# Peptides against a protein of PDB entry 4LZF: the designs that were tried, part 60

Target 1, 155 residues: chain A of PDB entry 4LZF
Amino acid sequence: GGRLVVFPNGTRKELSADGQTVKVMFFNGDVKHTMPDQRVIYYYAEAQTTHITYPDGMEVLQFPNNQTEKHFPDGRKEITFPDQTVKTLHPDGREESVLTDGTIIQLNPDGSKVIQFNTGQREIHTADFKRREYPDGTVKTVYSDGRQETQYPTG

## One batch from the design tools (peptide; made by RFdiffusion4, then SolubleMPNN)

Design b2_p10_7_s4 (from b2_p10_7, 6 letters changed)
Fold by OpenDDE base, seed 4:
Structure b2_p10_7_s4 (fold): chain B 155 residues (1-155), chain A 10 residues (1-10)
Amino acid sequence: as target 1 above (155 residues)
Amino acid sequence: MVIIEPPESL
């Protein structure tokens, strides 16, 4: 019940019987699928990259190195790197990376950096200092001028 | 991606 159309240039178009699925196979090896759920799947043969667009504005890119990028309608981007690190880029300029060991690295729009270690330690980097917070409540600060300060949980 | 559909061939 489906339909196959072959064009003189070698492009092929497959239509499902219900007309809800369309597959275009371009002469260069690229493929475009239009799915019943209205997502469009582009495959770029030369780049070996898949690009999925969703009706809600979501986009997903899949690269041959196993990197995946999600582009959310709100402007957020989520990148899953080949090493499975997940980096989120927020519209406000904040970046957050979640490492496979559970470490979270946050880059803030003000230039500060926060590392939440899987050990429960937290490190804060600013223009003025680096601060390490320990689970026991100890806080060590190294200032840009070389001064160091340690705060103990008991005072 | 732009789709250009030339005449069908048999």
Scores: peptide ipSAE 0.029, ipTM 0.711, DockQ to the pose 0.197
Fold by OpenDDE base, seed 3:
Structure b2_p10_7_s4 (fold): chain B 155 residues (1-155), chain A 10 residues (1-10)
Amino acid sequence: as target 1 above (155 residues)
Amino acid sequence: MVIIEPPESL
C-alpha cells in the first residue's frame, strides 16, 4: 500500500505504492502534488489558486474567478478571461484578443490597431487615419485632419 | 518553495 508520513507541525505526505505520486498537504492548507507525468500541481489555499508546472516549462494558472493563464516556454502568454475572451500576449509586444462573437482585435507594437469584425468588415486604426474595409471591396478612410475618402470596388 | 521536513510523528 501507500505510505503516509505525518509531521509534528501537521503537514502530511502521502506516497503512492508505486512511488510515482507524492501529495504534500501543508499545515496552512496548501497542497503540492507531483504526478507520474512529472507535472507539479500547487494549490495555494489562501488565494484558492492552482499552479501547474510542466516538464517542458509550460505553466498554467487557474484563478478562483475562472480566469486561466497559460505561460508558454517561448514567452507567449494566453489569458482566458471569465467571459471566455482569449487574449494572447506575444513576446514582440503584439496582443490579440478573440471575443466570443468571433471579433478579433489586434494591437501592434507601433500603436496601430486592427479589428476584424464577425461581419467580415475590417477596421484599421493608425495615428493618421481610421479605415473601414467592407466585404464588397469598398474602403472608407477618415484622416486625422477630418478629410474623408471612399474607394469603390468599381472605381 | 523550501520544504524542511521535521521528524516524523510516531
Scores: peptide ipSAE 0.026, ipTM 0.670, DockQ to the pose 0.179
Fold by OpenDDE base, seed 1:
Structure b2_p10_7_s4 (fold): chain B 155 residues (1-155), chain A 10 residues (1-10)
Amino acid sequence: as target 1 above (155 residues)
Amino acid sequence: MVIIEPPESL
C-alpha cells in the first residue's frame, strides 16, 4: 500500500504504492504533488495559486481570478487574462495581444505598433507616422510633422 | 518552494 509520513509540524507526506506519486501537504495548507510524468504541482494555499512545473522547463501558473500564465522554456510567456485576452511576450521583446473580438495588437521591439481590427482595418504606428489601412484599399497617413496623406484605391 | 523535512513523528 501507500505510505503516509506525518511530521511533528503537521506536514504530511503521502507516497503512492507504486512510488510514482508523492503528495506533500504542508502545515500551512500548501500542497506539492510530484506526478509519474515528473511534473510538479504546487498549490499555494494563501494565494490560492497553482504552479505546475514540467521536466522540459515549461511552467504554468493558475491564479484565483482565472488568469493563467504559461512560461515556455525558450523564454516566451503567454498570459490568458480573466477577460480571455491572450497576450504573448516574446524573448525578442515583441508582444502580441489577441482580444476576444479578434483584434490583434502587436508591439514591436522598435516601438512600432500594429493593430489589426476585427473590421479588417489595420493601423500602424511608427515614430514617423500613424497609418490607417481600410478594407477598400484607402490608406490614410498622419505624419509626425502633422502632414496628412490619403491614398485612394483608384488613384 | 523549499521543503524542510523534520523527523517523522513517532
Scores: peptide ipSAE 0.029, ipTM 0.681, DockQ to the pose 0.216
Fold by OpenDDE base, seed 5:
Structure b2_p10_7_s4 (fold): chain B 155 residues (1-155), chain A 10 residues (1-10)
Amino acid sequence: as target 1 above (155 residues)
Amino acid sequence: MVIIEPPESL
């Protein structure tokens, strides 16, 4: 069968019979679980947070507020917020948020922002202008100097 | 994480 080790400080270590699973229950309520697939699950009792580390470098954080973060080996992070918005942070500094209504918000490394609305409209924010693109091909631009331009699809 | 484990309780 499995083995249970009890330490003087109250920490317990459970080993499966096959030796593939190890569960350490710390005296403070923290838990470390090493799985057969070599993932390690940390539970921090005080923070009520679960942290899973994978052999390939993937990490998953689960917070008590229902936020989940995935940290990919390539440096990308994916955050699922409690409201189910998903934010992806790319290694190049680009950020993308996907809202529950399908709206996509992109923050680019150059500081520009692009909003793809669920209506098919797109808004581009740069240091020089804000531009709204409409599904019919109309483009409205408001420049930082206050100038406005409208481009119509028919010229 | 490095875990330092005390001796097993008797």
Scores: peptide ipSAE 0.026, ipTM 0.666, DockQ to the pose 0.209

Design b2_p10_8_s1 (from b2_p10_8, 6 letters changed)
Fold by OpenDDE base, seed 4:
Structure b2_p10_8_s1 (fold): chain B 155 residues (1-155), chain A 10 residues (1-10)
Amino acid sequence: as target 1 above (155 residues)
Amino acid sequence: DAEIEAILSR
């Protein structure tokens, strides 16, 4: 019940019997798939990249190096790198990277950086200092002028 | 992505 249409330029169009699935195979090797759920799957042959667009505005890019990018309708982007690090780019400019070991690296719009180590230690970087917070409550601060301060949990 | 021709051929 489906049909195949071949165009003079070599492009091919496959239509499902119900008309809900359309596959266009372009002469250059690109492929466009329109699915019943209204997602559109683009495959760019030269780049070997897949681009999926969803009706809610979600977009997913899959690159040949196994990198995946998700573009959310709210403007957030989530990048899964080949090493499986997940980086989230927030609309406010905040970036958060989650490493495979559980370490979280946050870059804030104000330029500060926060690292939450998998050990429970936290490091805060600002223009004025680097601060290391330990699970026991110890806090070590190195200021930009070279001054150091240690705060102990018992005061 | 490319344009789909209007002329059909089978």
Scores: peptide ipSAE 0.047, ipTM 0.750, DockQ to the pose 0.012
Fold by OpenDDE base, seed 2:
Structure b2_p10_8_s1 (fold): chain B 155 residues (1-155), chain A 10 residues (1-10)
Amino acid sequence: as target 1 above (155 residues)
Amino acid sequence: DAEIEAILSR
């Protein structure tokens, strides 16, 4: 059967009968689960945070405010905020946020910004201009020097 | 977690 070991400091260690699961309950309330799939689940009692580490290098953090962070082995980080906005940070420095309304905001390493609105409009921000693209094909550009241009759909 | 492992090793 399973085993329970109680340490003098109050830490408890539960071993499954098959030896595939280990649960350590620390004296401070922290918990460590080692699972058959080799993932390790840490619960930090004071922070009320869960931290899962996977054998492939994936990490998942769950915070008490309902924020979740996924740290991928490739260096990508995905944050789900309490408002359910999902932000992806790419290793190249690109950041993408998907809002609950479907709007996508992209921040590029060069400082440019692209907003894809849920209406189908797109706005591009660069050092030289701000451009709004409309679903009908109209494009309005405001240049950094204050000049404005409107391009109408071809046809 | 290094702290957890240290505690376990006590």
Scores: peptide ipSAE 0.029, ipTM 0.687, DockQ to the pose 0.017
Fold by OpenDDE base, seed 3:
Structure b2_p10_8_s1 (fold): chain B 155 residues (1-155), chain A 10 residues (1-10)
Amino acid sequence: as target 1 above (155 residues)
Amino acid sequence: DAEIEAILSR
């Protein structure tokens, strides 16, 4: 059978019969759970946060507000917000947000912004202009000096 | 980890 160790301070350690699962329940309510697949699950009682570490270096944080953060070994970070928006932070400084309606927002390290709307329209923001591209091939540009230009598709 | 060991050693 399994083994239970109770320490004088109130900490409890449960070992499975096969020795592959270890659960430590600390006196403060924190829990450390070592799984057969070598995942380590930390539960922080005060913060009500779960932190999972994987053998490959992957980390997953689950917060009480239903936010989830994935920290990839390559330095990429993926945040799923409570509203189910998914934001990816890339090591090069690029950020991408995917909204629930299918809109994709890209922030580039140079400060430019690209919005891919769910309608197929795309908007590009730079220091010099805002440009709207339409599915029919029409392109409208508003320059920083207030000038506007429209390029029409060739028929 | 060091804290865990210290707690478990009691």
Scores: peptide ipSAE 0.035, ipTM 0.707, DockQ to the pose 0.014
Fold by OpenDDE base, seed 5:
Structure b2_p10_8_s1 (fold): chain B 155 residues (1-155), chain A 10 residues (1-10)
Amino acid sequence: as target 1 above (155 residues)
Amino acid sequence: DAEIEAILSR
């Protein structure tokens, strides 16, 4: 059958009969599960945080405030915030946040920012201007020098 | 984690 090993420090190790599952319960309350699929589940008792590592390099962090972070092998990170906003951080430095209302906020490596509103409006922020694009084709630009320009849709 | 690995190695 399975085995239970109790260490002098109070740590306990449970091994399944097939040896494919290992559960270590540390003296401090932390738990480490090694699963048959080779994922490793760490539970940090003090932080109440779960950290799952996968053999392909994927990592998942679950925090007590209901925030979840996924760390992909390619370096991409996906954060689900408690409010259910999802933020993706790309290896190239691009960041994308999707709000619960469907608004998408993109931060580009060059420092520009694009907001795609659920209304179909888009706002673009660059070093030189802030621009609002409207579904009807109207474009309003406020330049860094304070100049404003409105472009109306052509008839 | 080094501490975890050390404990598991005992």
Scores: peptide ipSAE 0.032, ipTM 0.700, DockQ to the pose 0.016

Design b2_p10_8_s2 (from b2_p10_8, 3 letters changed)
Fold by OpenDDE base, seed 3:
Structure b2_p10_8_s2 (fold): chain B 155 residues (1-155), chain A 10 residues (1-10)
Amino acid sequence: as target 1 above (155 residues)
Amino acid sequence: DKFIEEVLAR
Protein backbone atom coordinates (compact mmCIF):
# COMPACT_ATOMS: atom_id res chain seq x y z
CA GLY B 1 0.00 0.00 0.00
CA GLY B 2 3.01 2.33 -0.01
CA ARG B 3 3.73 4.82 -2.73
CA LEU B 4 6.75 5.73 -4.80
CA VAL B 5 6.83 9.11 -6.46
CA VAL B 6 9.52 9.82 -9.03
CA PHE B 7 10.06 13.43 -9.94
CA PRO B 8 11.41 14.67 -13.29
CA ASN B 9 14.68 15.81 -11.69
CA GLY B 10 15.39 12.29 -10.44
CA THR B 11 14.31 12.81 -6.83
CA ARG B 12 12.35 9.90 -5.42
CA LYS B 13 9.90 9.88 -2.53
CA GLU B 14 8.83 6.70 -0.79
CA LEU B 15 5.80 6.82 1.48
CA SER B 16 4.73 4.03 3.77
CA ALA B 17 1.15 2.82 3.60
CA ASP B 18 0.35 4.45 6.96
CA GLY B 19 2.09 7.68 5.96
CA GLN B 20 4.28 7.61 9.08
CA THR B 21 7.55 6.99 7.25
CA VAL B 22 8.79 9.14 4.41
CA LYS B 23 12.05 8.61 2.57
CA VAL B 24 13.24 11.23 0.13
CA MET B 25 16.17 10.33 -2.07
CA PHE B 26 17.36 13.51 -3.70
CA PHE B 27 18.93 13.63 -7.13
CA ASN B 28 22.31 14.55 -5.59
CA GLY B 29 22.40 11.43 -3.43
CA ASP B 30 21.21 13.04 -0.20
CA VAL B 31 18.61 11.14 1.79
CA LYS B 32 15.98 12.38 4.23
CA HIS B 33 14.07 10.00 6.49
CA THR B 34 11.09 11.14 8.50
CA MET B 35 10.37 8.48 11.09
CA PRO B 36 7.26 7.59 13.11
CA ASP B 37 9.01 8.74 16.31
CA GLN B 38 9.35 12.21 14.70
CA ARG B 39 13.11 12.09 14.33
CA VAL B 40 14.47 13.27 11.02
CA ILE B 41 17.58 11.64 9.59
CA TYR B 42 19.56 13.54 6.99
CA TYR B 43 22.35 11.91 5.05
CA TYR B 44 24.57 14.25 3.08
CA ALA B 45 26.12 12.13 0.38
CA GLU B 46 29.05 14.33 -0.61
CA ALA B 47 30.12 14.91 3.01
CA GLN B 48 29.13 11.37 4.04
CA THR B 49 27.64 12.92 7.17
CA THR B 50 24.53 11.87 9.07
CA HIS B 51 22.47 14.49 10.90
CA ILE B 52 19.66 13.39 13.19
CA THR B 53 17.19 15.87 14.64
CA TYR B 54 14.86 14.91 17.47
CA PRO B 55 11.54 16.49 18.43
CA ASP B 56 12.95 17.64 21.82
CA GLY B 57 15.60 19.70 20.02
CA MET B 58 18.45 17.21 20.35
CA GLU B 59 20.74 16.93 17.34
CA VAL B 60 23.34 14.29 16.55
CA LEU B 61 25.98 14.58 13.85
CA GLN B 62 28.06 11.64 12.71
CA PHE B 63 31.08 12.33 10.55
CA PRO B 64 32.96 9.91 8.28
CA ASN B 65 36.09 10.16 10.48
CA ASN B 66 34.09 8.63 13.37
CA GLN B 67 33.64 11.93 15.18
CA THR B 68 30.22 12.34 16.81
CA GLU B 69 28.66 15.58 18.03
CA LYS B 70 25.62 15.86 20.27
CA HIS B 71 23.86 19.20 20.51
CA PHE B 72 21.61 19.28 23.55
CA PRO B 73 18.50 21.47 23.89
CA ASP B 74 20.09 23.36 26.81
CA GLY B 75 22.92 24.55 24.55
CA ARG B 76 25.51 22.04 25.72
CA LYS B 77 27.58 20.27 23.08
CA GLU B 78 29.36 16.97 23.48
CA ILE B 79 32.02 15.93 20.98
CA THR B 80 33.42 12.41 20.86
CA PHE B 81 36.62 12.49 18.86
CA PRO B 82 37.96 9.55 16.84
CA ASP B 83 40.47 8.83 19.65
CA GLN B 84 37.49 8.62 22.05
CA THR B 85 38.30 11.84 23.88
CA VAL B 86 35.05 13.43 25.01
CA LYS B 87 34.83 17.22 25.00
CA THR B 88 31.89 19.03 26.57
CA LEU B 89 31.17 22.67 25.78
CA HIS B 90 28.89 24.26 28.36
CA PRO B 91 26.59 27.24 27.73
CA ASP B 92 28.52 29.33 30.29
CA GLY B 93 31.68 28.98 28.20
CA ARG B 94 33.35 26.27 30.27
CA GLU B 95 34.94 23.43 28.33
CA GLU B 96 35.86 20.03 29.69
CA SER B 97 37.83 17.30 27.95
CA VAL B 98 38.06 13.79 29.34
CA LEU B 99 40.89 11.75 27.86
CA THR B 100 40.91 7.97 27.63
CA ASP B 101 43.64 7.77 30.31
CA GLY B 102 41.38 9.59 32.79
CA THR B 103 42.99 13.02 32.48
CA ILE B 104 40.50 15.88 32.75
CA ILE B 105 41.19 19.26 31.14
CA GLN B 106 38.99 22.18 32.14
CA LEU B 107 38.97 25.55 30.40
CA ASN B 108 37.17 28.12 32.51
CA PRO B 109 35.35 31.25 31.30
CA ASP B 110 37.91 33.45 33.08
CA GLY B 111 40.64 31.96 30.89
CA SER B 112 42.15 29.71 33.54
CA LYS B 113 42.92 26.07 32.85
CA VAL B 114 42.95 23.10 35.21
CA ILE B 115 44.42 19.73 34.32
CA GLN B 116 43.65 16.84 36.63
CA PHE B 117 45.96 13.92 35.93
CA ASN B 118 45.07 10.31 36.58
CA THR B 119 48.05 10.18 39.00
CA GLY B 120 46.48 12.75 41.30
CA GLN B 121 48.73 15.57 40.14
CA ARG B 122 47.07 18.79 39.08
CA GLU B 123 48.11 21.77 36.98
CA ILE B 124 46.52 25.19 37.37
CA HIS B 125 47.14 27.80 34.70
CA THR B 126 46.18 31.44 35.24
CA ALA B 127 47.23 34.77 33.81
CA ASP B 128 49.67 35.12 36.71
CA PHE B 129 51.19 31.65 37.03
CA LYS B 130 51.36 28.00 36.17
CA ARG B 131 51.24 25.67 39.15
CA ARG B 132 51.82 21.95 39.60
CA GLU B 133 50.36 20.27 42.67
CA TYR B 134 51.66 16.85 43.65
CA PRO B 135 49.91 14.19 45.73
CA ASP B 136 52.56 14.44 48.47
CA GLY B 137 51.72 18.12 48.99
CA THR B 138 54.60 19.61 47.01
CA VAL B 139 53.59 22.62 44.95
CA LYS B 140 55.69 24.15 42.17
CA THR B 141 54.78 27.55 40.78
CA VAL B 142 56.17 29.43 37.80
CA TYR B 143 55.03 33.03 37.80
CA SER B 144 54.51 35.15 34.71
CA ASP B 145 57.60 37.22 35.57
CA GLY B 146 59.77 34.09 35.47
CA ARG B 147 60.08 33.66 39.23
CA GLN B 148 59.80 30.10 40.48
CA GLU B 149 58.69 28.84 43.86
CA THR B 150 58.59 25.37 45.36
CA GLN B 151 56.55 24.71 48.47
CA TYR B 152 57.35 21.50 50.30
CA PRO B 153 54.86 19.64 52.47
CA THR B 154 57.10 20.19 55.52
CA GLY B 155 58.01 23.78 54.62
CA ASP A 1 59.11 18.51 36.33
CA LYS A 2 57.92 20.06 33.09
CA PHE A 3 54.37 21.20 32.53
CA ILE A 4 52.73 19.11 29.82
CA GLU A 5 50.18 21.59 28.46
CA GLU A 6 51.43 21.15 24.91
CA VAL A 7 50.96 17.40 25.03
CA LEU A 8 47.36 17.70 26.18
CA ALA A 9 46.32 20.60 23.97
CA ARG A 10 43.25 19.79 21.88
Scores: peptide ipSAE 0.047, ipTM 0.638, DockQ to the pose 0.281
Fold by OpenDDE base, seed 2:
Structure b2_p10_8_s2 (fold): chain B 155 residues (1-155), chain A 10 residues (1-10)
Amino acid sequence: as target 1 above (155 residues)
Amino acid sequence: DKFIEEVLAR
């Protein structure tokens, strides 16, 4: 069988029989699991947050409000919000949010924004203009100087 | 400092 060690401070340490799994139940209610696959699962009792670390550097955070965060070894961060919006933060500074209705919002490092609506319409926001592209090929542009331009599919 | 060791049941 496994082994249980109880420390004077109340911390308990359980070792599996094969020694591949270690469970530490800290005096404050926190729990740490070291798994055979070398992932480490932290449960922070007061915060009710689970934090998993993987040998390759991957980290997963699960918060009590149902938000989850994945921190990838390449620096990418993926946040699933309680409303199930998924936001990806890329190492190059680009941010992408995918809404539950399929809308995609892209924030670019240069400050521009691109919105791909679930209707097929697309908006491009730059310092110089806001542009709406329609599925039929119509393009409407409002420039920062107030000028407006509409390009028609056959025009 | 003392601690208790127990053999867990299989």
Scores: peptide ipSAE 0.029, ipTM 0.627, DockQ to the pose 0.009
Fold by OpenDDE base, seed 5:
Structure b2_p10_8_s2 (fold): chain B 155 residues (1-155), chain A 10 residues (1-10)
Amino acid sequence: as target 1 above (155 residues)
Amino acid sequence: DKFIEEVLAR
């Protein structure tokens, strides 16, 4: 059978019979599970947050507001917000948000921004201009100096 | 008429 160790401070440690699963229930309500596959599941009681760490360095955070964060070994971070928007932060500083309607928002390290709308329209922001590209080939540009330009499909 | 609309990322 398994073993239960009770410490004077109230912390409890449960060991499975095979020794492959360890559950520590800390006096403050936190829980730590060490699983046979070597993932470690932390539950922080006060924050009501679950933190899973994997042997390869992957980490998953689950917050009480239904937000989930994945921290990849390569430094990439993926955040799923409560509204199910998914934001990816890349190690090079690039950020990408995918909205539930299919809109994709990309923020580049140089500060430029690209929005791919679900309608097929595309918007590009740079230090020099904002530009809207339409599916029919029309392109509207507003430059930083206030000048506006429209390019039509026929030239 | 269509115009440029800004969308903020979270």
Scores: peptide ipSAE 0.051, ipTM 0.671, DockQ to the pose 0.234
Fold by OpenDDE base, seed 1:
Structure b2_p10_8_s2 (fold): chain B 155 residues (1-155), chain A 10 residues (1-10)
Amino acid sequence: as target 1 above (155 residues)
Amino acid sequence: DKFIEEVLAR
């Protein structure tokens, strides 16, 4: 059978019979589960936050407002917001947001911004211009000085 | 810290 350890401060530690699962219930209401697959599940009672750590270095945070954050071993972070927008932060500084309608917003380290609309249109923003690419191949560019160019798919 | 050990009825 499993065993229970009770500490004077009220913390309790439950060990499974096979020793593969450990559950610590801290005096403050926090809970720590160590699982057979070596993932560790922390529950912080006051914050109502769940924090899972995996042996490969991945971490998952679940907040009471329904936000979820995944921290990947390669340094990438993925945030799922309550509105179901998914934002990815890449180690190179690039950020990508995927909206529920399929729109993708990319922020690049050089300051440029790329928006892929669900209509198939793409918009590129730089310090020098704003460009709209249309599905038919038309490209419209408005430069920072006010000059405009239109490139047609037929030349 | 000192602690108490109990066998779980499992």
Scores: peptide ipSAE 0.029, ipTM 0.637, DockQ to the pose 0.010

Design b2_p10_8_s3 (from b2_p10_8, 3 letters changed)
Fold by OpenDDE base, seed 4:
Structure b2_p10_8_s3 (fold): chain B 155 residues (1-155), chain A 10 residues (1-10)
Amino acid sequence: as target 1 above (155 residues)
Amino acid sequence: DAFIEEIVAR
């Protein structure tokens, strides 16, 4: 059988019979599980948040609003929002959001923004212009000074 | 630390 230790402050520690699983139930309601695969599962009672740490440095957070965050060992973060949008934060400062409709929004370190629409259209935003690229090869540019330019695939 | 230890029957 497993072993239970109860501390005077109300904290409880459960040890599995094989010693491979440890569960600490803190007096404040927090819970810490150490699993056989060496992942550690933290539950923060007040925040109602689950935080899993893996031996390779991976971390997963699960928030009460159904948002999940993955923190990769390389510094990349992946956030799945309640609406199922997935946002990736890259170590170089690039951000990418993938919407449920397939639209991809990219924020680049240089401040530019690229939107790849599910229709095949692409929009590029820079300090100098906004440009829309159409699947047929048409390109429309609106410059910051208000000028507009259209490039046609045949011209 | 002082503690109470028991066998967990699960």
Scores: peptide ipSAE 0.039, ipTM 0.675, DockQ to the pose 0.010
Fold by OpenDDE base, seed 3:
Structure b2_p10_8_s3 (fold): chain B 155 residues (1-155), chain A 10 residues (1-10)
Amino acid sequence: as target 1 above (155 residues)
Amino acid sequence: DAFIEEIVAR
């Protein structure tokens, strides 16, 4: 059958009969659970945080405020905030945030920013200008020197 | 129309 080991410090170790499941309950309330599928689930009692590691290198962090972070083996990170905004951090330094209303904010490694609004408007920020593109084809540009241009669909 | 300077995103 299963085995239970109780250590003098209060730590407990539970072993399944087949040895495929191991649960360590530390004296401080932390828990380490090794599963048959090779997932390791850490629970940090003081922080109330769950940390799952997968054999392929995937990691998932769950925080008590409902924030979730996924760390992918390729270096990409995906953060779901409590407000359900999803932020993706790419290995090349690009960041993308998807808001609940469908707005997408992209921060590029060169410092430029692109906002795709749910209305179909697009805004581009560079070192030299800010530009708003409208669904009707109108484009407004404000340059760093204060000059403004409006391009109309009809020319 | 004014440009949006900052959008609330964490």
Scores: peptide ipSAE 0.033, ipTM 0.525, DockQ to the pose 0.300
Fold by OpenDDE base, seed 5:
Structure b2_p10_8_s3 (fold): chain B 155 residues (1-155), chain A 10 residues (1-10)
Amino acid sequence: as target 1 above (155 residues)
Amino acid sequence: DAFIEEIVAR
């Protein structure tokens, strides 16, 4: 009960019987699929990339190497790499990477870096120092001038 | 499903 429209250039448009699904197959192999839930699925044939757009402004990109990118309406981006590392890019310039082993790496707009290791240790890098925090409460700091300091949990 | 084919001139 659907309708197929064939254009002179080879582009084809399929309309479902209910009119809620539209599939355009372009002459170059690209495909545009409009779904009943108003999401639009683009397939770029040459790049072999799928791009889904949602009514709320969410976008999802799926690349042939198994990388996935989510673009949120607030400007945040979330990249899932083939190795399953997840990187979040925030609108303020902050970046966070979550590794498969549970390690979290944060890059701040001011250039500082924070690593939360899966062991419970945390490392903070600033212009002034590098600091390691241990689960037992011990803190070791190496300052930019070479000075070192260890703080013990017992005071 | 079956489709009715239409050729559209442009």
Scores: peptide ipSAE 0.038, ipTM 0.664, DockQ to the pose 0.010
Fold by OpenDDE base, seed 1:
Structure b2_p10_8_s3 (fold): chain B 155 residues (1-155), chain A 10 residues (1-10)
Amino acid sequence: as target 1 above (155 residues)
Amino acid sequence: DAFIEEIVAR
């Protein structure tokens, strides 16, 4: 049989019979589960947020608005927004967003931006220009000085 | 750890 301990401050601790699971229900409504697989599950009652920590350093945050954040041991973060956009933040500063329509937005550490549209068009932003590549091979470039160039597939 | 009650689940 398991054991329940009730503390003077109202905190309750439940111990499984095998001792492998511990549930602490804090006086403020927070809950902490220590699982046999060494996961620690925190529930913050006021924020209604679940925070899972893994022994390898992985962390998962689940927010009440359905946003989920994964914090990888290598420093990478993956955010799933309520609209189901998935944003990956890399340790080198690169960011990638994948939209539900298949559009991919990449922000590079040098400040450049690349958008791969679901239409097959691609847009590249640098300090010097914005460039749009079309599926037919046409490329339009607008330079920072206002100059524009269009390259046609036949030219 | 001080406690008020200890219950052993059956």
Scores: peptide ipSAE 0.036, ipTM 0.675, DockQ to the pose 0.009

Design b2_p10_8_s4 (from b2_p10_8, 5 letters changed)
Fold by OpenDDE base, seed 1:
Formats: sequence, C-alpha cells, structure tokens
Structure b2_p10_8_s4 (fold): chain B 155 residues (1-155), chain A 10 residues (1-10)
Amino acid sequence: as target 1 above (155 residues)
Amino acid sequence: DEEIERIEAR
C-alpha cells in the first residue's frame, strides 16, 4: 500500500504504493506532486499559482487570472493572456502576438514591426517608412520624411 | 492500504 508521512509542522507526504507518485502537502497549503512521468506540479496556495516543471526543462505557469506562461527549454516563452491573446517571445528578441481576431503583430529585433490584419492587409513599420499592403496588390508607403508613394497592382 | 508514519523534523 501507499504510505503517509506526517511531519511535526503539519506537512504531509503521500507516497503511492508503487513509489511513482509523491504528493507533499505543506503546512502553508502549498502542494507538490511528483508524477510517474517525472513532471513536478507545484501549487502555491497564497499566490494560487500552479507551476509545472518537466524533465526536459519545459515549465508551465498558470496564474489565478487565467494567464498561462510556457517556458520552453530553448528559451522561447509563450504567454496566453486572459483575453486569449497569445504572445511568443523568441530567444533572438523577436516577439509575435496573435490576437483573437486573427491579427498577427510581429516585433523584430531591429525595431521593425509587421502587422498582418485579419482583412488581409499588411503593414510594415521601419525606421524609414510605414508601408501598407492591400489584398489587391496596392502598396502605399509613407516615408519618415513625409514623402508618399503608391504602387498599383496594374499599370 | 496506506501506512501512516509520523516522522521527526529533519
């Protein structure tokens, strides 16, 4: 059978019969689960936050406001905000946000920004210009000096 | 079945 260890401070440790699952219930309400697949699930009672660590280095944080964060072994982070926007932070400094309406916003390490609108329009922001690309092939560019150019898909 | 053990502080 399983085993229950009770510590003087009130902490309790439950071990499964096969020894593959360990549950520690700390005196302060925190809980630690060690699972057969070697993932460790921490629950911080005061913060009401769940923190899962995986043997490959993956980590998942679940906050009481429904925000979740995934920390990948390669350094990438993926944040799902309460509004269900998903933001990915890449190790190279690039950031990508996917909004619930399908809009994608990319922030590049060089400072440029690309917005892919759900309408099919695309906007590119650089130090030198803002460029709007339309589904019909029209491209409008507004340069930092105020000059504007329009390229039409035909003629 | 579960065995209950009280252990002293580490």
Scores: peptide ipSAE 0.036, ipTM 0.681, DockQ to the pose 0.010
Fold by OpenDDE base, seed 3:
Structure b2_p10_8_s4 (fold): chain B 155 residues (1-155), chain A 10 residues (1-10)
Amino acid sequence: as target 1 above (155 residues)
Amino acid sequence: DEEIERIEAR
């Protein structure tokens, strides 16, 4: 059968009969579940935050504001914000945000930014210019010195 | 073997 251990400090430890499932209820309200699949689920009572660690090194954080963070073994992080925007942080420093309307915002390690709008328009930001590309082939560039140039698909 | 709570920064 299962076993319940009660410690003098008020912490309680429940063990399954096979020992593969362990639930620790700490005196401060925190809860730790060790599961048969080797994942560990830790609940921080005061912060109301859940932290799941997987044997492959994956970690998942769930916050009370409905934000979720996934920390991948390769160093990549994926954040789902309460508004359901998904932001990916890559190990090379590149960041990508996918908005709910389909817009994609990319921040590159060199400081440049690319916005792919859901309309098919694209905007590129560099140290030297901002450039808007339109689906019809029109390209408008505003340079850092204030100069503007428009390239039309037919001239 | 008494369990010790885990402390982790948010």
Scores: peptide ipSAE 0.034, ipTM 0.637, DockQ to the pose 0.019
Fold by OpenDDE base, seed 4:
Structure b2_p10_8_s4 (fold): chain B 155 residues (1-155), chain A 10 residues (1-10)
Amino acid sequence: as target 1 above (155 residues)
Amino acid sequence: DEEIERIEAR
């Protein structure tokens, strides 16, 4: 019931009987799958990369090094690195990395950086200082001029 | 109609 079309250049197109699935095998080894759920799966043979496009505009890239990238319709990108760190890039320029140990590193559009450690400590980096906030309420600040201050929870 | 290969840049 399905159809197979073979083109002169060696490209092959397989059509399911119901017409819901189309598989194109290009002469260079690339493959394009159009699925019943309307997602399109591209496989680039030379790069060994898979690119999935969804009807809602979502895109997923899978690279041979085990890195995956999700491109959301709103412009946000989520990168899962081979070490399973997840980095989210927001349209406003903010970046957030979540490490496997639970540490969160946030790069803000203003250039500041915030690290939320898995210990509950937080470190804030600005142009003027680095500040460490401790779970007990202690705050240590190292200013760009080398001056240091410690604020204690009790005063 | 013959399919056209899509090129992806990284």
Scores: peptide ipSAE 0.030, ipTM 0.629, DockQ to the pose 0.019
Fold by OpenDDE base, seed 2:
Structure b2_p10_8_s4 (fold): chain B 155 residues (1-155), chain A 10 residues (1-10)
Amino acid sequence: as target 1 above (155 residues)
Amino acid sequence: DEEIERIEAR
């Protein structure tokens, strides 16, 4: 059978019979599960937040507002917001947001921005211009100097 | 030995 250890401060530690699972119920209400696969699930009672750590360095945070964050070993961070937007922060500084309607917003380290609309239109923002690409092949560019150019699909 | 709760910093 398993064993239960009760500490003077009220913390309780439950060990499975095989010793592969450990559950610590802290006096403050926090709970720590050490699992056979070596992941550690920590629940912060006051914050109502769950933090899972994996042996490979992966981390998952679940917040009471329904936000979830995944911290990958490669430095990538993926945030699922309460509105279900998924934002990925890449180690190179690039950020990508995928909206629920399918729109993709990319922020690049150089300051440029690319929006892929769910309509198939694409908008590119740079220091020098804003460009809209249309599904039919039309491209409209507004340059920073105020000049505008339209490129038609037929040339 | 007594277990100590972890504190998460943000």
Scores: peptide ipSAE 0.036, ipTM 0.647, DockQ to the pose 0.019

